# Ledger of designs, part 4: peptides against a protein of PDB entry 5A53

Target 1, 230 residues: chain A of PDB entry 5A53
Amino acid sequence: LVENVKQALFIPGQSCNKNLHDIMVDLSALKKPDMKRFNRKNDIHPFEDMSPLEFFSEKNDCSLMVLMTSSKKRKNNMTFIRTFGYKIYDMIELMVADNFKLLSDFKKLTFTVGLKPMFTFQGAAFDTHPVYKQIKSLFLDFFRGESTDLQDVAGLQHVISMTIQGDFQDGEPLPNVLFRVYKLKSYKSDQGGKRLPRIELVEIGPRLDFKIGRIHTPSPDMVTEAHKKP

## One batch from the design tools (peptide; made by RFdiffusion4, then SolubleMPNN)

Design b2_p15_7_s4
Fold by OpenDDE base, seed 3:
Parts: sequence; structure tokens; C-alpha cells
Structure b2_p15_7_s4 (fold): chain B 230 residues (1-230), chain A 15 residues (1-15)
Amino acid sequence: as target 1 above (230 residues)
Amino acid sequence: DELAARAAALAAAAA
């Protein structure tokens, strides 16, 4: 079963500002061509009423959505939503810290649109803690792209690194997740007449530090249905 | 070698 590539819809909320719009544009560029963006602001409050998001999911045939909002309590808030059968599966608020960098802050590098990134996760909690497990699942799902049987390393251009910022104990606030994007640069090094292939990672952006906010988890029934292979 | 390139990428991402 070749899973169809999941389409993403980026939605400016009513409180979306220029900075958050720029973040939206840059992050969504990594999801091209499987991405749609709304140009108009929409008054959506997903933790109060999920119905508008379910409507947009169905109307646009997008199982991934990102709502861009900003307030004093939740500054630069990206709400990531997944749907199953156009119903809300899960949601998570990820607030972008003020130290973000846009693509324009990095050296312009040409990249092929539509290539699947490789992910690296740093932090044991990505495998053990329910919130970080959800984040890991979300980002893998969000950027999975076309299932190519060939892990064609020749086609690997991007590495996305996600790092949990520091250790934490039970009951402590959850550390931020550091989101970094790198391009693999292959060049031939001439050392003593032998051309050795050299691969370097070059950060290309955006650079985002995510503070974790509110979470909606799926019902056990929805989990069972979502894992049923048709 | 695809394996070598993948290993190099993982090593570079971990550095």
C-alpha cells in the first residue's frame, strides 16, 4: 500500500502578524509541493471548537494543518493538527521563541523541491515521553513525502534535526525542541591526488526553538482506526 | 556508497 503523500494546509489565524507569516512561509517551503497556504486570516480557536478545522481538512483534502496565532500568553504559536477521515486526530501547540531565523538569514542554496528529508532526534524522551513521542510522530508524518523504496542517498539533500533542550524530571516544565534544517553538501576534496568524497552539513533554515503548549490526544478508538491498514 | 553517505550525514548531524 503506497500511502498517498499527506497534504498540508497553513492557516493564518486572526492574530497572525508579519513575523509569524514569514515563519509560515519558510516552514511551508519545506513541504512543497504538498502544501497549501491561505492568504486570508481566519478566526479559528481549535481548543474551543475544532469544527472549522475539520471543515478545512475536508474542503482542501489536507490531513495536516498548521494554524498561525500570536498572543501575550502564546506568542508565535504554531498549532499543528492532524486529521483522520477529516476528523481531528491530534493537535499540539508549538510556540516559536524570539531567537528564530528565517531562510533569508542563511546563505542561499539551491535545493530540489519535493525531496524527503532525513530526520535526527536528540533526546531519549522522543522515544519514551508521550508528548515528545507525539512531536516525533508529527514531524516524521508531516515531512515524510513520497515513499520511495530507494532510500536513494543520492537523493538525500536535507537533514532535519530535532533536539530536546536539556534534561528534565517528572513534574518539571517540558524543555523546548530545537528545530534545525541542514543541506548535505557533497564535494570532492583533492588530497594528494586522491579525490575523496566529502559531505558537509550546511544550515539552511529556518531555525526554530519550539516551546510546547497545549495538546489534544486522539481517543483510543481513533488510534485503532488510524492504524488499521486498509 | 549509499551507506557511507548516510553514515556521514548522521555523524555530521550529531556533531
Scores: peptide ipSAE 0.027, ipTM 0.663, DockQ to the pose 0.054
Fold by OpenDDE base, seed 1:
Structure b2_p15_7_s4 (fold): chain B 230 residues (1-230), chain A 15 residues (1-15)
Amino acid sequence: as target 1 above (230 residues)
Amino acid sequence: DELAARAAALAAAAA
């Protein structure tokens, strides 16, 4: 069963500004070629009415969507949406902090489009806390490329690192998730006649710190249906 | 060796 690569649709909301547009462009570049972007703003409020998103999911055959909005309360807000059968499965608001860096802020490195990134998650809560489990699941699902049976380690060019910013206890605000993208650079160090392969990580961007906002979780029935392998 | 180097690099990035 060739798992069909999930397609992503990036949607500028009515309040999308230049910064959000730039973030959208840079983040969506990591999803190429399995990405579509709308060029026009759409007045969508997913936590008030999900029907427009379900419509777009079906019409564009995209099971992943990202809505770009900004307000005083929810600045630089990226709402990540997943659908199942073109119905909303889950949603999460991730607000980009003002300290973001774009691809243009880093040294321009050539990379092959369409290669599956490796993910690294730092923080125990990614495996135990419901919200962070959803984030982990979302990003793995979002950037999951073709299931190559062989983890062609030779084809690994990018690493996406997601880190929970600090420890937290029950009842405390959820720490931000630090999103970082690295390119693996192999150096042939000719030190002393032994070619020791040296691999270095070079940050390539974008650099995003995500503040967690509102969440929509699927019904137990939808969870069961979504996990049924056909 | 390359796998070990990658693991080390990943561990270093996670630190």
Scores: peptide ipSAE 0.027, ipTM 0.691, DockQ to the pose 0.046
Fold by OpenDDE base, seed 4:
Structure b2_p15_7_s4 (fold): chain B 230 residues (1-230), chain A 15 residues (1-15)
Amino acid sequence: as target 1 above (230 residues)
Amino acid sequence: DELAARAAALAAAAA
């Protein structure tokens, strides 16, 4: 079963500022051509009322949404939302730390739009902890792109790296997730008459450190329905 | 090839 590429909608909240706008533009560039952006600010508070998001999901035919807001308590907050059947499936707040880098901070490189990135996840909690499992699932779902043979490195352009910043125990604050984007360059090295594969990574941005905020998780029944293959 | 890419990404993430 080949699933359709999920469409993303980026929404400036009422408290969206220039920094968030720039981050939105740069992150959404990785989702082209399967991305829409609103130009107007919208007064949406997902954890108080989810109905406006469900409305936007249906009207724009987008199963992925990102709300850009900022406050003293939740600075540079990107709320990632997924829907199923235009109903809210899950939500997570990811606040961008002040040390972010934009695409303009890196060497400009040409890239093919729509290629599926390879992901790397660093940290055991991505496979065991419910919050980090959700983050892993979200980003894999968000940046899937067009179908390609991932075994062919020559056809692979992007690597997205996600790292849990440090160790933590139960009951401790959850470490940040470090988001990095690289372009792959494959070379053939001739050493002693043997051709060896050589791969280089060039960071292309954006560079984002995510602090984890509030989370909405689906009911077991919603999980079952969302995993039903047609 | 996928292993090589993952190894390279790990190295870059650690730098």
Scores: peptide ipSAE 0.032, ipTM 0.708, DockQ to the pose 0.041
Fold by OpenDDE base, seed 5:
Structure b2_p15_7_s4 (fold): chain B 230 residues (1-230), chain A 15 residues (1-15)
Amino acid sequence: as target 1 above (230 residues)
Amino acid sequence: DELAARAAALAAAAA
């Protein structure tokens, strides 16, 4: 059963600013060709009314959505939404810190569109803490791309690194998630007549530090339905 | 082994 690649829809909210627009463009470039972007601002408040997002999900046949909004309380906010059967499955607010870097801040490297990134997660909480488990699941789902049977390490071009910034205890604010994108560069090292393949990681951007905001979790019934393999 | 080496390289780059 070849699971169809999930399509993403990027939606500028009414409060979308230039920085968020630039971030949207750069992040969505990693989702090409399975991405749509709206050019017009839409007045959507997903934690007040989810109906407009469900409508957009169905109309555009997109099970992934990202809403770009900014306010004093939630600056540079990317709300990541997943739908199942065009109904909201889960949502999470990830606010981009001011220290972000765009693709233009890095050396332009050519990359093949549509190649699946490899993910690396740093932090035990990605496997144990419910919020970080959701983030891990979300990003894996978001960038999964086409099921290539070839986990061909030779075809691996990109690595996405997600790191929990520091340790935390129960009741403490959740640390930011550091989002980094690298291109794998293979070098043939001519050291001593043995061509050892050397792989170097080159950061290509964007560089995003995500502050965690509000979360909507799926109902137990929706979890069961979404995990039913067709 | 290559995944482990890459994870180590990423950990070193994030440090």
Scores: peptide ipSAE 0.028, ipTM 0.699, DockQ to the pose 0.039

## One batch from the design tools (peptide; made by RFdiffusion4, then SolubleMPNN)

Design b2_p16_7_s3
Fold by OpenDDE base, seed 2:
Structure b2_p16_7_s3 (fold): chain B 230 residues (1-230), chain A 16 residues (1-16)
Amino acid sequence: as target 1 above (230 residues)
Amino acid sequence: SELERLEELRKKLEEA
């Protein structure tokens, strides 16, 4: 079964700065080897004109894109874009809060490139609220892809945790999504001559708190097409 | 089983 792993393209926007660049590098490292990065800034405004993104999707054969921009209104903004047939499927702005931590802020641990992360989602809204459902779908699609084989469990080395920061009611601002990455560390504990396997989670970064921004939802026609099995 | 280990891990992550 050829895993149709979706390729990601990271695009620095015109307003991309050093912090966003560092975040881009660290987050994209989790998508290796299925990731491309542009080295040049591109003047793209996806909520005004989506055509440049569709062009990049087709030219780079990437169905996932992340645009890095920053403004006073949308500081440290990561616009996540998905395409289907090189046409925009959906978009969501996720702004990284200032309390972010880079990989350099954590103890360096070795990891095998290409292993799919396990996901954990904390918050009922990930299953019920349209925006959080989209976020859940996006991140699963981004890092895990469509096929989850038992082999993915055998090769489990890291966990991505996504938590909705607190409860909210209808009409209230949507809480941030806390993005955390952990490595699974296996230890053998010697307790009274019995070696018990011990598994610990070690945070490896990056640590990102995402504020939710603008969203583009797919047309009903595109939803139908995207769910059609070839 | 490996599944049980994953479930235990999920529990630990939910408690964190």
Scores: peptide ipSAE 0.023, ipTM 0.624, DockQ to the pose 0.043
Fold by OpenDDE base, seed 4:
Structure b2_p16_7_s3 (fold): chain B 230 residues (1-230), chain A 16 residues (1-16)
Amino acid sequence: as target 1 above (230 residues)
Amino acid sequence: SELERLEELRKKLEEA
């Protein structure tokens, strides 16, 4: 079964700054080899006109896109876009908080390119709240694709952890999503003649706290069409 | 089992 791994396109917006560029580079490194990056800035406003993104989706054969923009209102904004049939399926703005850490801020560890990360989600809302369900779906789709084959465990090198920062009630602002990346280190510890496998998690970055912004949800018709794919 | 290792990993990540 040829896994149709979804390709990602990273797009610097007109307001893309150095910090966003660095974040883009580091985050996209986790998507290698299934990613493309534009080197030039593009003036795209996805919540006003989606047509340029649909054009890029088709032209680059990418069903995942990330637009990097920054403004006073939406600082360090990563707009995640998914397409279906090169048409916009959904969008979500995730703004990176100022406390972000880049890969250079962590111990440089070698990892094999192309291995799918394991995901862990902390917070009940990832399964119940529509916005967090979309985020969960998006990130799973972005990094794992459709194949959840258990064979991925044998090659497990990375864990992506996503945590909802605190509890919230209906009508309250949505808490940030804490994005963390860990490398799994397996050690054989000889404890008393029993070689117990010890697994250690080492944070490798990037470290991103996402503030949730605007969301575009698919029409019921598009949801139906997306689920019809065998 | 590999599953037990994954659950242990999840538990460690939840504690972090």
Scores: peptide ipSAE 0.022, ipTM 0.624, DockQ to the pose 0.042
Fold by OpenDDE base, seed 5:
Structure b2_p16_7_s3 (fold): chain B 230 residues (1-230), chain A 16 residues (1-16)
Amino acid sequence: as target 1 above (230 residues)
Amino acid sequence: SELERLEELRKKLEEA
């Protein structure tokens, strides 16, 4: 089965700044070669009018979009959008905290473009809470796709780690999601004649702490359609 | 700590 890898479109909003641009470049590098970036700023307000995004989805044949905007209220805001049949399926605002690190902040490691990352999710809410379920689904869909192929550990180069920052109760503000990217280094340690596989994780960036903003959830009808396997 | 979580992650990856 030729995996229909979902294509991503990165869109600078009108308020996109240098930091967001740099974040966009670094995050989108992880999606290569299945990524497009607009060079021009676009005045898009997805929670007011979704039509421009649907147009871009169809025109560019991208089912994943990321809108880069920044305001006083929503600083370093990455709006992640998924479409189904070029119609908006869901949206979520993820604001990057100021403590972000770019790829240039880490030791440059050569990596193979196009390898699917392994995901790790830390926090029970990723499986129970609707918002974190959406985030989990989004990032899996964004970087890994629908592939159920058990990637042989030997073929794994990258690990994307997503961690809910702390515990929370119902009614409390949702904790940030800590986004980390690691390269797997496999060493054969010869300890005492037993070759034990040693796996080392090296952070490669970007390092992003996501504050959760506004969410658009799919209609029940769209959920049913999107889950219909062809 | 983030370090502890990384160590736990490493452990999980080694057990896989």
Scores: peptide ipSAE 0.027, ipTM 0.671, DockQ to the pose 0.029
Fold by OpenDDE base, seed 1:
Structure b2_p16_7_s3 (fold): chain B 230 residues (1-230), chain A 16 residues (1-16)
Amino acid sequence: as target 1 above (230 residues)
Amino acid sequence: SELERLEELRKKLEEA
């Protein structure tokens, strides 16, 4: 079964700065080889006009896009876009907090390109709250896609952890989502003559705390079409 | 198994 791995396009917006560029490079490295990056800034405002994104989706055959913008109101903003049939399915703004860490801030560990990460989600809202459900769906779709072959488990090298930062009530601002990436390190522990495989998690970066911004939800019709298995 | 160990790791991460 040729896994239809979704391709991602990273787009620097007009307001993209060095920090966002570095974040883009590091995050997109996790999506290799199924990733494209534009080297030119594009003046795109997805919540005002989605047409340029639909155009890029079609022209680049990418169903995943990330727009990098920064303003006073929306600093270090990563707009994640999904398309279906090259039409906008959903969008979400995730603003990276200033405490971010790049891959260069961690011990350099070699990893195999193209391996799918395992995900862990911490927070009940990932299964119950519509916004966090969308985030969960987005990141799973972005990095793993729909088909998890058991063979991918045998080659598992990375864990992506997503944590909702604290509890919240209805009407309160949505807590940040803490994005962490770990490498699985296998150690042969010699305990009592039995070499028990010990697996440890080593953070490799990037480390991103996402503040949730604006959201575009799919139409009911698009949801139905997207869930239709061919 | 390696899978069991990964599940244990998931559990630990969920508890943290």
Scores: peptide ipSAE 0.024, ipTM 0.628, DockQ to the pose 0.039

## One batch from the design tools (peptide; made by RFdiffusion4, then SolubleMPNN)

Design b2_p17_3_s1
Fold by OpenDDE base, seed 2:
Structure b2_p17_3_s1 (fold): chain B 230 residues (1-230), chain A 17 residues (1-17)
Amino acid sequence: as target 1 above (230 residues)
Amino acid sequence: RIGNAEEVEKLFLELLK
């Protein structure tokens, strides 16, 4: 079974700055080898005209895209786009807060490229609230790809943790999503002749707090088509 | 054999507490 791993395209927008570039590099490193990056800035406004993104999706055979833009209203904005049949399925703006940390801010640990991360989601809204359900779906789709039955736990090196920052009520602004990446460190503890596996989590970065921006949701028909397994 | 993905997930949830 050829795992149809979704390919990601990272696109610097016209307003892409150094911070966004660095974030793009670090986040895209987690998607290797299934990632492409453009070196040139592209003037794309996905909520005004989606056609350039559909063009790039088709030409690069990428069903995942991330557009890096920044403005006074939408600082450090990562627009995550998914396509189905090279047509826009959904989009979400996730603005990176200024307290971000890059991979260089953490202890460098050797990792194997191409291992699928495990995900943890903290917050009931990831299962109940439409926006957080979309975020959960997006990140699972982005990094895990198609669920193969056997999670080779033996190949588990990375954990991506996503946490909703605090409780919220209806009508309140949506709390940020805290994105954290950990490496699993296994130790053999020799306690009384029984080797008990000890596992430690070490944060490896990047550390990103996402403020939720604009959202484009698929039509019910597109949802049905995208869930049709051939 | 490290336990099922679910056991690792539980262990992680415990470590993140």
Scores: peptide ipSAE 0.017, ipTM 0.539, DockQ to the pose 0.280
Fold by OpenDDE base, seed 4:
Structure b2_p17_3_s1 (fold): chain B 230 residues (1-230), chain A 17 residues (1-17)
Amino acid sequence: as target 1 above (230 residues)
Amino acid sequence: RIGNAEEVEKLFLELLK
């Protein structure tokens, strides 16, 4: 089963500022060509009323949405939304810390649009903790692109790295998730007359540290339906 | 430092082994 590439819609909220706009542009560049952006601000409050997002999902045929908002309580907030059958499946607020870096802060490297990224997840909680499982699932779903059976390793140009910032115990605040993007640079090194393949990772941006905010989880029934293979 | 290129590179090299 070749899964169709999920389309993403980036939505500036009413409180979207220049920094969030720049972050939106840079992050959405990683989703090209399977991305739409609204150029108009929309007054959407997804944790109060989800119906506008369901409408946008259906109207734009996008199963992924990102709402860009900022307030004193939730500065640089990216609300990631997934839909199933144009109904809200899950939502998560990820607030970008002030130490973010844009693509312009890194050395410009040649990048081919539309190639599938490799993912790395650092932290056991990505496989055990419900919130981090959702984050892992979300980002895989968001950026994985076309499911081709042939992972041509030769076609890998970039790596998306997600790291949980430190250890935590039950009842403690959830550590930030460090989002990093690297270009894979392959070169042959000559060591003692043997050409050994060497791989270097070059950070290309954006660099985002995500603070976890509010979460909406799907109903058990929606989980069952979403995991049904046709 | 967690999430630096060197740490990710090391992890990537470990995954390729």
Scores: peptide ipSAE 0.020, ipTM 0.570, DockQ to the pose 0.057
Fold by OpenDDE base, seed 5:
Structure b2_p17_3_s1 (fold): chain B 230 residues (1-230), chain A 17 residues (1-17)
Amino acid sequence: as target 1 above (230 residues)
Amino acid sequence: RIGNAEEVEKLFLELLK
């Protein structure tokens, strides 16, 4: 089943600032060509009323949305929203820490737009803990283009790395998720007459450390419907 | 062929250490 590439809509909230705008531009560049951005600020409070997001999902035919807001309590907040049938499936607040780096902070490397990134997840909680499972699912869904059965490893240009920052126990605050983007550089090294393929990772940005905020989880019924293969 | 997806994943895990 070739799933259609999910389209993303980036929405500046009323409290969107320059830093969030820059982050939005850089992160959305990784989603090109399957991305739309609003130029106007929208007064949306998704955890109070989700209906405006459902409206935007339907109107723009986008099953992925990112709302950019900032407050004293939730600084540099990226609310990631997924819809199913233009209804809210899940939401998660990911607040960007102040140590972020933009694409302009890295050596400019040319890359082909539209290549599917490879993902790496570091931390057992990505497979076991509900919140980190949601984050894993979200980012896979967000940046995975067309599900081609052939992961043509030959077409791998980018690696998105997501790391849970440290260990944690039950009841402790959830560690940040470190988001890193690398370009793969393939070198042919002649070592001793054997051409060993060397692969180097070069960070290209953006560099984002995500603090986890509020979460909306789907209803069991929506989970069942969303996982039904047509 | 960049090696098996598993080899690439293993290599990345080593590079991220």
Scores: peptide ipSAE 0.019, ipTM 0.554, DockQ to the pose 0.218
Fold by OpenDDE base, seed 1:
Structure b2_p17_3_s1 (fold): chain B 230 residues (1-230), chain A 17 residues (1-17)
Amino acid sequence: as target 1 above (230 residues)
Amino acid sequence: RIGNAEEVEKLFLELLK
């Protein structure tokens, strides 16, 4: 079964800065080998004109895209785009807060390229609220691709944790999503002659707090088409 | 033996507490 692993394209926008570039490099490292990056800045405004992104999706055979932009209103903005049949399916702006940490801020741990992370989601809204449901769907789609039933637990090296920062009511600003990456360390602890496997989580980065921005949701027709099992 | 993905997930949920 050739896992149709979705390919990701990282695009620096015209306003891409050093911080966004560094974030792009670190986040895209988790998507290797199924990742491409543009080296040139592109003047793309996806909420004004989606056609350039559809063109890039088709030309690069990438159903996942991340546009890196920064402005006074939308600082350190990562626009996550998904396409279906090279047409825009959905988009979401996730702005990285200034408290971010890069991989260089953590202890360098060797990781095997191409291992799928496990995900954990903390917050009831990931299952009930439409925006957080989209975020959950997006990140699962971005890093896991199509779930093959064989979760090779033996190959589990990384855990991505996504947490909604606090409770909120209807009409309130949506809390940030805390993105954390952990490496699993298995230790054989000799406790009383029984080797119990101990698993420790070690944060490896990047550490990103996402502020939610603008959203484009798919049409009901596109949802139906995208969920049709081939 | 961490036998299945669900056991791993439960273990992680416990470690994140």
Scores: peptide ipSAE 0.017, ipTM 0.544, DockQ to the pose 0.263

